Peptides against a protein of PDB entry 7UQJ. Designs and how they scored, part 280

Target 1, 160 residues: chain A of PDB entry 7UQJ
Amino acid sequence: PELYQNFNITPPRGVLFHGPPGTGKTLMARALAASCSSDERKITFFMRKGADILSKWVGEAERQLRLLFEEAKKHQPSIIFFDEIDGLAPVRSSKQEQIHASIVSTLLALMDGMDNRGQVIVIGATNRPDAVDPALRRPGRFDREFYFPLPDVKARFKIL

## One batch from the design tools (peptide; made by RFdiffusion4, then SolubleMPNN)

Design b2_p26_2_s2 (from b2_p26_2, 10 letters changed)
Fold by OpenDDE base, seed 5:
Structure b2_p26_2_s2 (fold): chain B 160 residues (1-160), chain C 160 residues (1-160), chain D 160 residues (1-160), chain A 26 residues (1-26)
Amino acid sequence: as target 1 above (160 residues)
Amino acid sequence: as target 1 above (160 residues)
Amino acid sequence: as target 1 above (160 residues)
Amino acid sequence: MEERRELQAKNAAGEEIIREVEPYPE
């Protein structure tokens, strides 16, 4: 977070972390959440898995997304982290069940409404950025993307 | 691997990474795989999600597990990483479909057979270690467990 | 980076990543660098190892640090990542050769001068935060610290 | 292979590589 202020980069509404499985996307999101909270200013970190929202909240996923964004707003500054966001917001296809279309539409609307939501950042993590609805990857939504490469074998030797 | 050789620690047959979501279990498994490979000795890293093995391989999950362990043996030294292993090997219950019982039984047998499998390490990651079949947590299987704590909120505040 | 703007957090001059080897500090730094660059705004990522600066640049390490910070300023917005910064900036001791004292002093001065350096962030990674000169861990320098927990030390010894 | 060398060369040069990466096979 502070990194971007130094760079005078307009904070995104959403950030997409993408890269191979196990490249530390989730750890990064937590570390970022950690890095944004000072002793004086705690950041509330909300984490959800895309697939869990769909599977656990059949018929209520839209409502749960709304509640999540409201809770994040209530506890601002906040980070909403969607792990495996491609599971939550798959690419729109004619074969998508109406349920998925409504969830994607809700997430789009919630992200578009974030200007009025105060200090809430949304981080999506995926192994398949192309499986995320392109509408989510537009400006004002997940307009920033981060590739998590596999740790280079040389980075390996430095870590271990 | 060099770390283990340096410590002269007998490699486990299996290691359970457990802790809250996004504590870096998967990243650590990759970092370990990474550290285990030198320029002279590449470690083959196999990654599977527990839920994916069940969902993608309906009726063939047992065969796919066998193939995975054979491929790992063929490409030794190897790491097999099961992400969300609680999805693959849930606690045995009378409500478990016979399919899950066979998959768990196969994984147990594959782990028990690993002494003959050479330099293959199995890493399981879970957010719910108590949801993993206790039989997998016995000596000779996932006999080693690692808690990934949340990055301490205080460590967070020093970041911020 | 953008995360901090949303949280109205003052960007650090420096961030210390600390934690045992293999915890993904280097991966995190690269991912953060990647995270700060958009299609419209590339961030220049400079990576150096502390030990490499000392060993490769015997007698010129101070000059190389100055050049690195100037190059980072020239290519702003920039991230300077020092891997193994404890090798570059060890704790000041009466046993430290005058050479190490000058390098530490130079790094301190370079970090203190960063307000005039534009959009440059310094990330230090270490396995031994207590081996880093405490002067670097003061406000306006590495005033932010990220702990990359090991998977529990039992977690490494049981893997290995 | 060539793309990996370019990536390594750019990483060695300190160039940030924002690549659209094709979906990694599951």
Scores: peptide ipSAE 0.000, ipTM 0.332, DockQ to the pose 0.044; fails the geometry check

Design b2_p26_2_s3 (from b2_p26_2, 9 letters changed)
Fold by OpenDDE base, seed 1:
Formats: sequence, structure tokens, C-alpha cells
Structure b2_p26_2_s3 (fold): chain B 160 residues (1-160), chain C 160 residues (1-160), chain D 160 residues (1-160), chain A 26 residues (1-26)
Amino acid sequence: as target 1 above (160 residues)
Amino acid sequence: as target 1 above (160 residues)
Amino acid sequence: as target 1 above (160 residues)
Amino acid sequence: DAERAELQAKNAAGEPIVLETLPYPE
């Protein structure tokens, strides 16, 4: 976040953190949020788990997403972090299509509707980027992706 | 890992990593596994998600746990990392008691049955340590606990 | 810490955590310290910032380092964590050589003088491992190194 | 949060932090 201000770079609407479980995606998102928060400029960090939005808010997930984005806009500069975003917006499979389709459509609309001047960044974390709806991985949405590799065995040896 | 050698402390059988989501519990477990693996001495890292063991192996979760501990023993030195362990061994609530009770009992028996000379460490990660069955948090099981605080905004700035 | 005992590996005297800002090095060190502390066996965690030792203790930095190591020995098992250790032990540059040389020499002697049975671990964290005096990165000192990768620069650039 | 703030304050002051495991649930 600080980097974008310092560099006068238009922040991406969404960033996808992907990689094996336990590669620090969530830690990195929090570290990024922290890094961009100063005593003078606090970044508000909103964290939601993808599966929790579906399970807790059956029929209201769309409304909760809207409220989350409004709250993030109200508390800008802000980061919305979706942990396990593949649980929120899975690739459309025929059997659970309708509920997921509406949530995905809402998330797409919210990401598309973010004012380019808004200091809201969306970070999605997943272990399975290919399980995320490709519509979310398009320009103007999660158009940036970070692979978190497993820490290499050689880095291990330096600790031993 | 290093601390116990330096301290001549008998390593606990199990270590509970707890703290807010995205504090690096899983990254830490991997980094610890990594730190203890050399070219000469590879540590085998077994990762399981608590909820996945329940959902994938309805009625076989106990057998899968046994196999996991046997495989960990076979590939010693090893780390068994349970991500979201509160999903595997939730506090016994009256309504789903039976399946969870058998899994918890199996995990307890496996942790109790670890040879104290065995090069197997169990790490459980949770966002909710109070949601983990207290029987797992007893001496000889997850008898060591690590709080992963959210990196404070100042610590975050020091990280950036 | 535990892994080294199980593995009968001689623990390093010092571990260097290196990697970009934001990667959780300090969080990791605290989590490791917490990891090795039990109700029965408290680990004392000493944290110092490299630059603070130089700036606060002009002419006494050597004495303060000795006192720190003595206190860590007194409160063993203990961890000494140097945050931003590159600020304490920079690579020798010609103009500030003498003060840094004596501090580095003192730190080297303290690390070399640790009884192999002493329950004191030194962790250094830096964003710039190449800015740390190579003498500290020798066997019997910071002979173990952990790279905390940024999510790859391509990933960073993809966020950016 | 309060305990964490205290640990951070102690650490910032350069005081030794004794890390304790959480007590076993009774």
C-alpha cells in the first residue's frame, strides 16, 4: 500500500495471493496492511474467510459483501483480505451454481464499481487459484497474482 | 527446535500455535520444519487441515490419523502439522459428539503413544485455542502453546 | 528448538533471519521464543534493536552487549533477538570502522564464548544479510540463516 | 490484546520478556 502512494501507481483493484498452504499469504497480507499504516495514516484491514461468508450468511452474503466494501470505502485507506477466496467464489460447477453465481456476480460488481481513486485494495488468498472463478482473475478485478512458493529446502539448511 | 537442544529440554509431543488469522502460524511451522532439515538430515513435513480430515474421511478419520502418525514415524525426523486443528478436534458439544469423540480419542491415543525418543513433533495451528478439546491441551499432548500476536502496527512498520 | 533435540543436531549459536521487510522475521522470533517456553520452563526473551545499541550506548555498546549476554545466561533458557542486526554489525566500511570493529569483535567473542551447553540462542533479523559482517555469519556464530522471501518480486510487481 | 501491549511495552523498554505458555485448561 505505501508503495503505491510513494510510486504514484494506481493500485490494482485486486491482488490474488496463491501458493501452497502455509506459505505466509495471510501473514503477508497483514504485513502489507501494517506496512502501509503509519501513526498519521492508519490502514484499516478487513479480513473475511470465503467459506464463512457463504456459511454464516446464506441468502445475505451479497448484502454482507456490499456492506464490507462500503465499510472499507468509509475507512479508506483500507485492505479487504479474503482468506480462502476459493471458498467464496469457486469455479462455477453445475450443482451449486445459483448461490455461487449471485455471490460471484456481486463480488465482480463491487470490484468493478470501486472508484479508481479509492484507497481500497482487495487481497484474495487461496491455495488453489484455478479453483477461483476466472471472471475474478480478469483485468480490473484480481488482475495481479502472487505465487507464494514453499520455502525452499536450502533456506531450511541455513536454519539448521 | 534449536531452543530445546540448547536447553536440554525434553521436547513436547505437541505444540499449539494459536493467534489471530494471518499471523504466520502455518508459515512458522513450515519454517521450523525447514530449519530442521539439512542436506544430511531431511525433516519430513506432514501437513493436514483439520476440517479436511473430517470431511474427506467420514468414518475413516481415525484410520487416516493412525496412518499419518505411522508415516511420520517412518519418515522421522518429522513434523505433523495440523492446520486449523480446531476443525479436527473441536470442544465436545452435545450434538455432534460421537464422530468428534472418536477422532479426539484417537488423536489423544496417538499423541500419548508417541515414543518420547521419537523424532516426531506435532504442531497444531488454530485461530481459536479455546475451541480445541482441552484433553489435547494437557501435558504430554499439546502441552506447549504459542501465541502469534497480530504483528503490531509498529512491528509491521519494522517489517516494512 | 525441539527439532534439534530430537535430531541430535548441535544447535547453532546464532540464527540469522533475513528477508525483505514485512516477511514476519520478528514475529517468527517471538513465536519461537514462545514455542520453547512452558509453565515449567520459562524462556526469557531479550530483544534489542541493532541501531539502538549503537545510538544509545556510544562507547558502552560493548559493555551493554556483555551485560546482555550475561543476563541471558543468568535467565537461561533464553533467546537474544537482535532486530535489524545489520545496524549493529554492518560490513566494515572505512570511515566508521573502529567503533563497529570493536562492537563486532565483542559480539563475535560473546558468541564464541557461549558454552555449548548454555541455553542461550541468538537470533539476528535483517533485511540485508549482505550488510552483516561476514565474520558473524561463520560457523559457531550466525551459522544458520532463514530466508523470509518476499512473495517473489514478480508477485510484488503483480500487486503493484 | 492488553497482555500483548504489555509485552510490546516491555520489549520496547528493553526489559526481558518471560514467555509463558498459556495455562492448561482445567
Scores: peptide ipSAE 0.000, ipTM 0.267, DockQ to the pose 0.052; fails the geometry check
Fold by OpenDDE base, seed 5:
Structure b2_p26_2_s3 (fold): chain B 160 residues (1-160), chain C 160 residues (1-160), chain D 160 residues (1-160), chain A 26 residues (1-26)
Amino acid sequence: as target 1 above (160 residues)
Amino acid sequence: as target 1 above (160 residues)
Amino acid sequence: as target 1 above (160 residues)
Amino acid sequence: DAERAELQAKNAAGEPIVLETLPYPE
């Protein structure tokens, strides 16, 4: 929020962090959340793991997503971080079409409805951007993508 | 390696990174892997996810661990990073005792055999250190533990 | 701190992170701070921007540096991160010699005094290591330097 | 550990984790 506000930028509704495992996507999301918090402006950070939403909330995943987005709106400015979002919204495969389709549809609707959500940013992290439903990667949803390369081994080595 | 070499320290055989999700364990492992490579001394970084070793290599997990450790020795100096190591070596529960016991036993033997492995460091990352078999947390194995706190909200803000 | 303590390493007094903008210097400093914190040993992270110390604290920058180092000592183990440290300690140019000289002198004295400061690490980040006063880059100060290369331009563009 | 457990419990419960900046040392 502050990062975008300080720059007079309309905050993206959704940001996709993608890259190999252990490139720091989740750390960066947390760091961004913290960098956008000031003494005057606390940012509320929500974190969920995509596969955990499916496995822990079987049959309630849609309701849990709705509650998460309402809670994020209530506590704005806020960040919703989905770790392993490809586990939440896998590309539609024929065998699981109905259950995944409804959860994806709910997430899509929740992201599209964010115009009325105020200062809520959604960050999705994945190791497999191509395994994320393309519908989530459209404008007004996860419309900004940040690749977390393996810091070229040469690049991070000069870091430590 | 360089971090330890530059400090004249005997590198630990195993380092356990533990802490909440998204505290940067995997990033830090890669950053450490990357801090230990120079232009003259490239460190080979191997990464495996604990659950993937069990699920992808059912019945071959022990062989795959052996091959991984031999390949790491061949490409020394090297780092083996196990992400979600609690998925590879869960605390022995009564129901899956035999399969997990043999994989854990193989990992223990491979770590104990590291005296002859040269400059190989093993990093395990977990969100649940108490879910890692205590046998792995003994001296000569994962004998050094680094907690990745949630940067305490206070610490995050002190960090940002 | 823990990284160094758990390894029986004398922590460097100062570490200079240098490299092009957006190579993750600030993120790495944060990740290091987080990695050095354990459940038993929380690391306090302090962050300051070099130019902000000069601009916000005109005439008080020296006092603010002293207070920062005392607070870091009080909350040890701790990390002091100076972002854009070249803005704090520019190479002495003729026109601003006196004001910058006193601030640099204070920072030098504070870093030299760190033998008595316990577990305090100073990290400076810059895009211009050659713009940092060479006096800061001497042994016992910023005596370790880590270059953050551009991850290959493709990688950087995907991170930003 | 206790603060971690509390933050994890809050996050698991869907409770907001409020991020607070440290003031400049006085």
Scores: peptide ipSAE 0.005, ipTM 0.274, DockQ to the pose 0.041; fails the geometry check
Fold by OpenDDE base, seed 2:
Structure b2_p26_2_s3 (fold): chain B 160 residues (1-160), chain C 160 residues (1-160), chain D 160 residues (1-160), chain A 26 residues (1-26)
Amino acid sequence: as target 1 above (160 residues)
Amino acid sequence: as target 1 above (160 residues)
Amino acid sequence: as target 1 above (160 residues)
Amino acid sequence: DAERAELQAKNAAGEPIVLETLPYPE
C-alpha cells in the first residue's frame, strides 16, 4: 500500500509474481511486506498456499478466504500472499470445475469487493502463470504481474 | 558455513551475488544467514558496503577489512556480506588504480588466507558483475556466482 | 554429488530442507545445483513438486518417480529437488494410506536403490518436516536435514 | 524504521548483527 500510496499509485488490486520456482517470489513478497513496514506502521503479512486452501478446508475454503480477507482488512496495512495461486485457482478444467469454481468465484468476488481495500495488497505467486484462471489476471484483480526469471544459469553455477 | 559444515563441505571462499538492483541479493544473503542460524548457533552477519569502505576509511580500508575478517572469525559462524562489492573492487581503471589496488589486494589476501575459515562465508553482491575485478572471481575467492535476474521489465513495470 | 565428492564426503543419500515458507529452500537447492555445475560439468536440475506428482499422475506417480530417477541418472551429475515433499510423502495417515503408501514405498526404494547413485543428489524441501514420513528421514534417505528458520521478525525487519 | 536505523547504525559502526531465529509457528 504505502509503496503505491507514496507514489500516488492506485495499488494494484493484486500482483501476480510469476516465474520459475526458486526465483525469489516468496522472498520478494516478504521483502516488500517488511520494506513497507515502518516501526510505526507494521504490515501484517498473511501467507496462504493455494494447495493448502484446497486440501485443508474441503468445503470451507470459501469461508477461509473470506475470513482471510476480513482479517487482512482488520490488520491493515496488510499483504495477503498466496503462494502457488495456480493451486488455488487453476484454469477451469471441466471436471474439477465445481469445487474450484466456487473458490475462484469467491476469490474473484473478494478481490472485486475490495474497492475500499484500504491498505491490503494481494500478491499471488505462481510458477505457472498460464495455469492461473485468466479471470484472476484481469484489471482490478491480479492486473499487475512480476516475472521472476531464473537467475542466469551461469551465475547460479558460480555460487555453487 | 553450517550449510557446508553440517555437510562437512568446505564453504566456498566467496559467493558473488550479481544481478540488477532490487533482485533480492541482499535479502537472499540475509535469508541465508538466518537460515544457517539455529537457535543454538546464531550466525553473525556482517554487512559492509563497498563504497562505504572506500569513502569512510580513506587510508585505513585495508585495516578495516582485516578487522572485519578477524571479527568474523571471532564471531563464527559468520557471514560477511559486501553489498555493492563493485564499489570496493572495481575493475582497475588506470587513475584510481593505486588506492583500489591495495584494497583489492588486501581483500584477495584475506580471502586466500582464510584456509582455516571455520564457519565464515563471504558474500559479495553487485549489480555489475563485469565491474568486479576478475581476480576476485577466481577459484578460492568469489568462485561461486549467483545471478539475480531482473524480474522481467514488463513485470517490474506492472508492480510499479 | 560434486559438492560432496569434491570434499570427499559421501553425499547424503538425501537432504531435507525444512523450515517455514519463503525461507529460501528452493533457492538454496537451485543455488546448490548451480554451484555444483562448472562450465565443463553442468548439473542437471530436476524439480518436482510433491503435490504435482500426486495430482497430475494419479495412478502413474510411481512410474513418474522411476522415470525421474532414471533420467537423473542418465543426466548425472544431477539434483532431484522435490519441492513440498510433505505433499508427496505425507505421514501415512490411515485413510489415504494406499495410494500414498505406494508412492512413498517407491520413493523409499528409489532412494535405497541408489547405492550406486553416481552423481545424483536428492533434495526434499518441506515447510512441515513433521509431516514427512519418518521412513524418508532415516539414514540412507533424507538423513541430512537443513533447517531454514524464519529470519526472526527482528532480523527480517533488520533486512528489510 | 528505528530498528532499521539502529541496525544500519550498528552495521555502519561495524557492530555485529546477530540474527535471531524465530521458532517454527506451531
Scores: peptide ipSAE 0.000, ipTM 0.185, DockQ to the pose 0.046; fails the geometry check

Design b2_p26_2_s3 (from b2_p26_2, 9 letters changed)
Fold by OpenDDE base, seed 3:
Structure b2_p26_2_s3 (fold): chain B 160 residues (1-160), chain C 160 residues (1-160), chain D 160 residues (1-160), chain A 26 residues (1-26)
Amino acid sequence: as target 1 above (160 residues)
Amino acid sequence: as target 1 above (160 residues)
Amino acid sequence: as target 1 above (160 residues)
Amino acid sequence: DAERAELQAKNAAGEPIVLETLPYPE
C-alpha cells in the first residue's frame, strides 16, 4: 500500500493473484487485508470462494455478488477476496458454461461500477489465469496480475 | 522428517493441516517438501486437490488414489499433499455421501497399508476439519493435526 | 501498495519479516514485489542474503550495501529484500561481533538516509528477530515487524 | 476456537470481518 502513495499510482480496483496451487495466494490476500488495517483504520476483509458462490447460491449468485459489493462499499476501506475465481467466472466462450454468463456479467458490472475513489480492493486468486474470463482481466477490473511462482528451489532455500 | 528423528519421535504417516481458508496450509506443505529436499536428497512432492479427484476422476478416483500412493512409494522420500481433503473424504455418516464411501475406504486402506518405514508423508489440508471423516483422523492415518490460525492481528500488521 | 493510498498510511522504510524457517517470509517478499509491479510500472526487486553479504563480500560488505541502496534508488520503485538479515546485522552487544559493527552502521546509515518519499522499501527476513540489532528495529528503519508464526510445533514437524 | 468460530460465522453470514491493527512499537 505505502509504495503506491509514494509512487503516485492509482490503486487498481482489481488484482488477480495467479500461480500454481499452494503458492500462497490466499495467504497473501489475508496478509494484505490485515496489514493495511490500523488501530484507527480497520480494513474489512470479505472472503468468498468461487466454487462456493456457484454451489451454495445456485440461482442467487448474482444477488450474493451484489450484496457482497454493497457490503464492502458500506464497510470501506475493504478488501473483497475471491479465492478460486476461475470457479466463479469461467471463460464465457465455453458452450457448456453459458449458465455462468449471468454471474460473470454481474461481476463485470460490479467491478465497472466501483468508484475509483472507493476504498474497495477486489483480489481474485486462481490457479488457472487462462480459465478466467478475459473480460475480467481488462483495465478497471482485474487489471493488475501477480504471478505467484512455485517457490523455486532458490526461493525455497531462502524460506528454510 | 529429520526433525522427528532428532526428537526421537516416530514421524506420523498422515498430517492434517486445518484452519481457515488462506492460512497458508498449501504453502506450508510446499515449503515442507522444499525444506526436506537437499541437493543430495530430493523429496518428491505429489499434490492433489480433493475436489479434483472427485470431479476429474469420477468412477476412477479409487484407482487414481492407488496409483498416487504407488508412485509416491516409488519416488521415496515423498510427500503426498491432499489440498481440500474434506472434498475427497467427507463424513461417511451423511446419507447423501454414500457415493464417497468407496473413495474414503480406499484412502483409509492406502494410509493403513503404508509401511511405517516408508518415507512417504501424507498431508491433508482442510478448512473444515469436522467435515473430514473421523476415521481418517485416527492413529496411523491423519494422526497429527495442525491448526493454521488466521494470521493473528499481530502477524498480519506485521506484513503490510 | 494500493491499499496504503486509500488508507493514507505513510510507507515504512523497513519491514522486518520474522518467524521460524519455512514460514514463507521469502515467498511473501517475492509476492509483494510481484504484486506491486504492473506492466506500466515494474518494481525492481533486489534480493540479498545476509550471510552471503558477509561471506562473499568480506571487507567489501559496506560498499556492496551502498551500491545496493544506490541501485535500488536508481531503479525506483524498488524493493530491497534481505533474507536472513540476522546474518548481516547481528546484535552489536556481542563482543565477538565487533567486526560487524561497520556493516551494521552502514545499514543503519543507509536506512536513515532514505528519503521517506523515495520509492524504496527494505524488507528484512529473519528466523531470529532477537539476533537482529535493536538499532535496526527502530522507527524509520525496520519499524514494522511481521511475525510469520510457525505453524504450531506439530505443523513444523510436518514441514521438516 | 471461539474467535475462529466467530470469524467463520461472520464470514459465512457475509458480516464484515474487521481487522484491528496493532500499533507499531514506538
Scores: peptide ipSAE 0.000, ipTM 0.327, DockQ to the pose 0.039; fails the geometry check

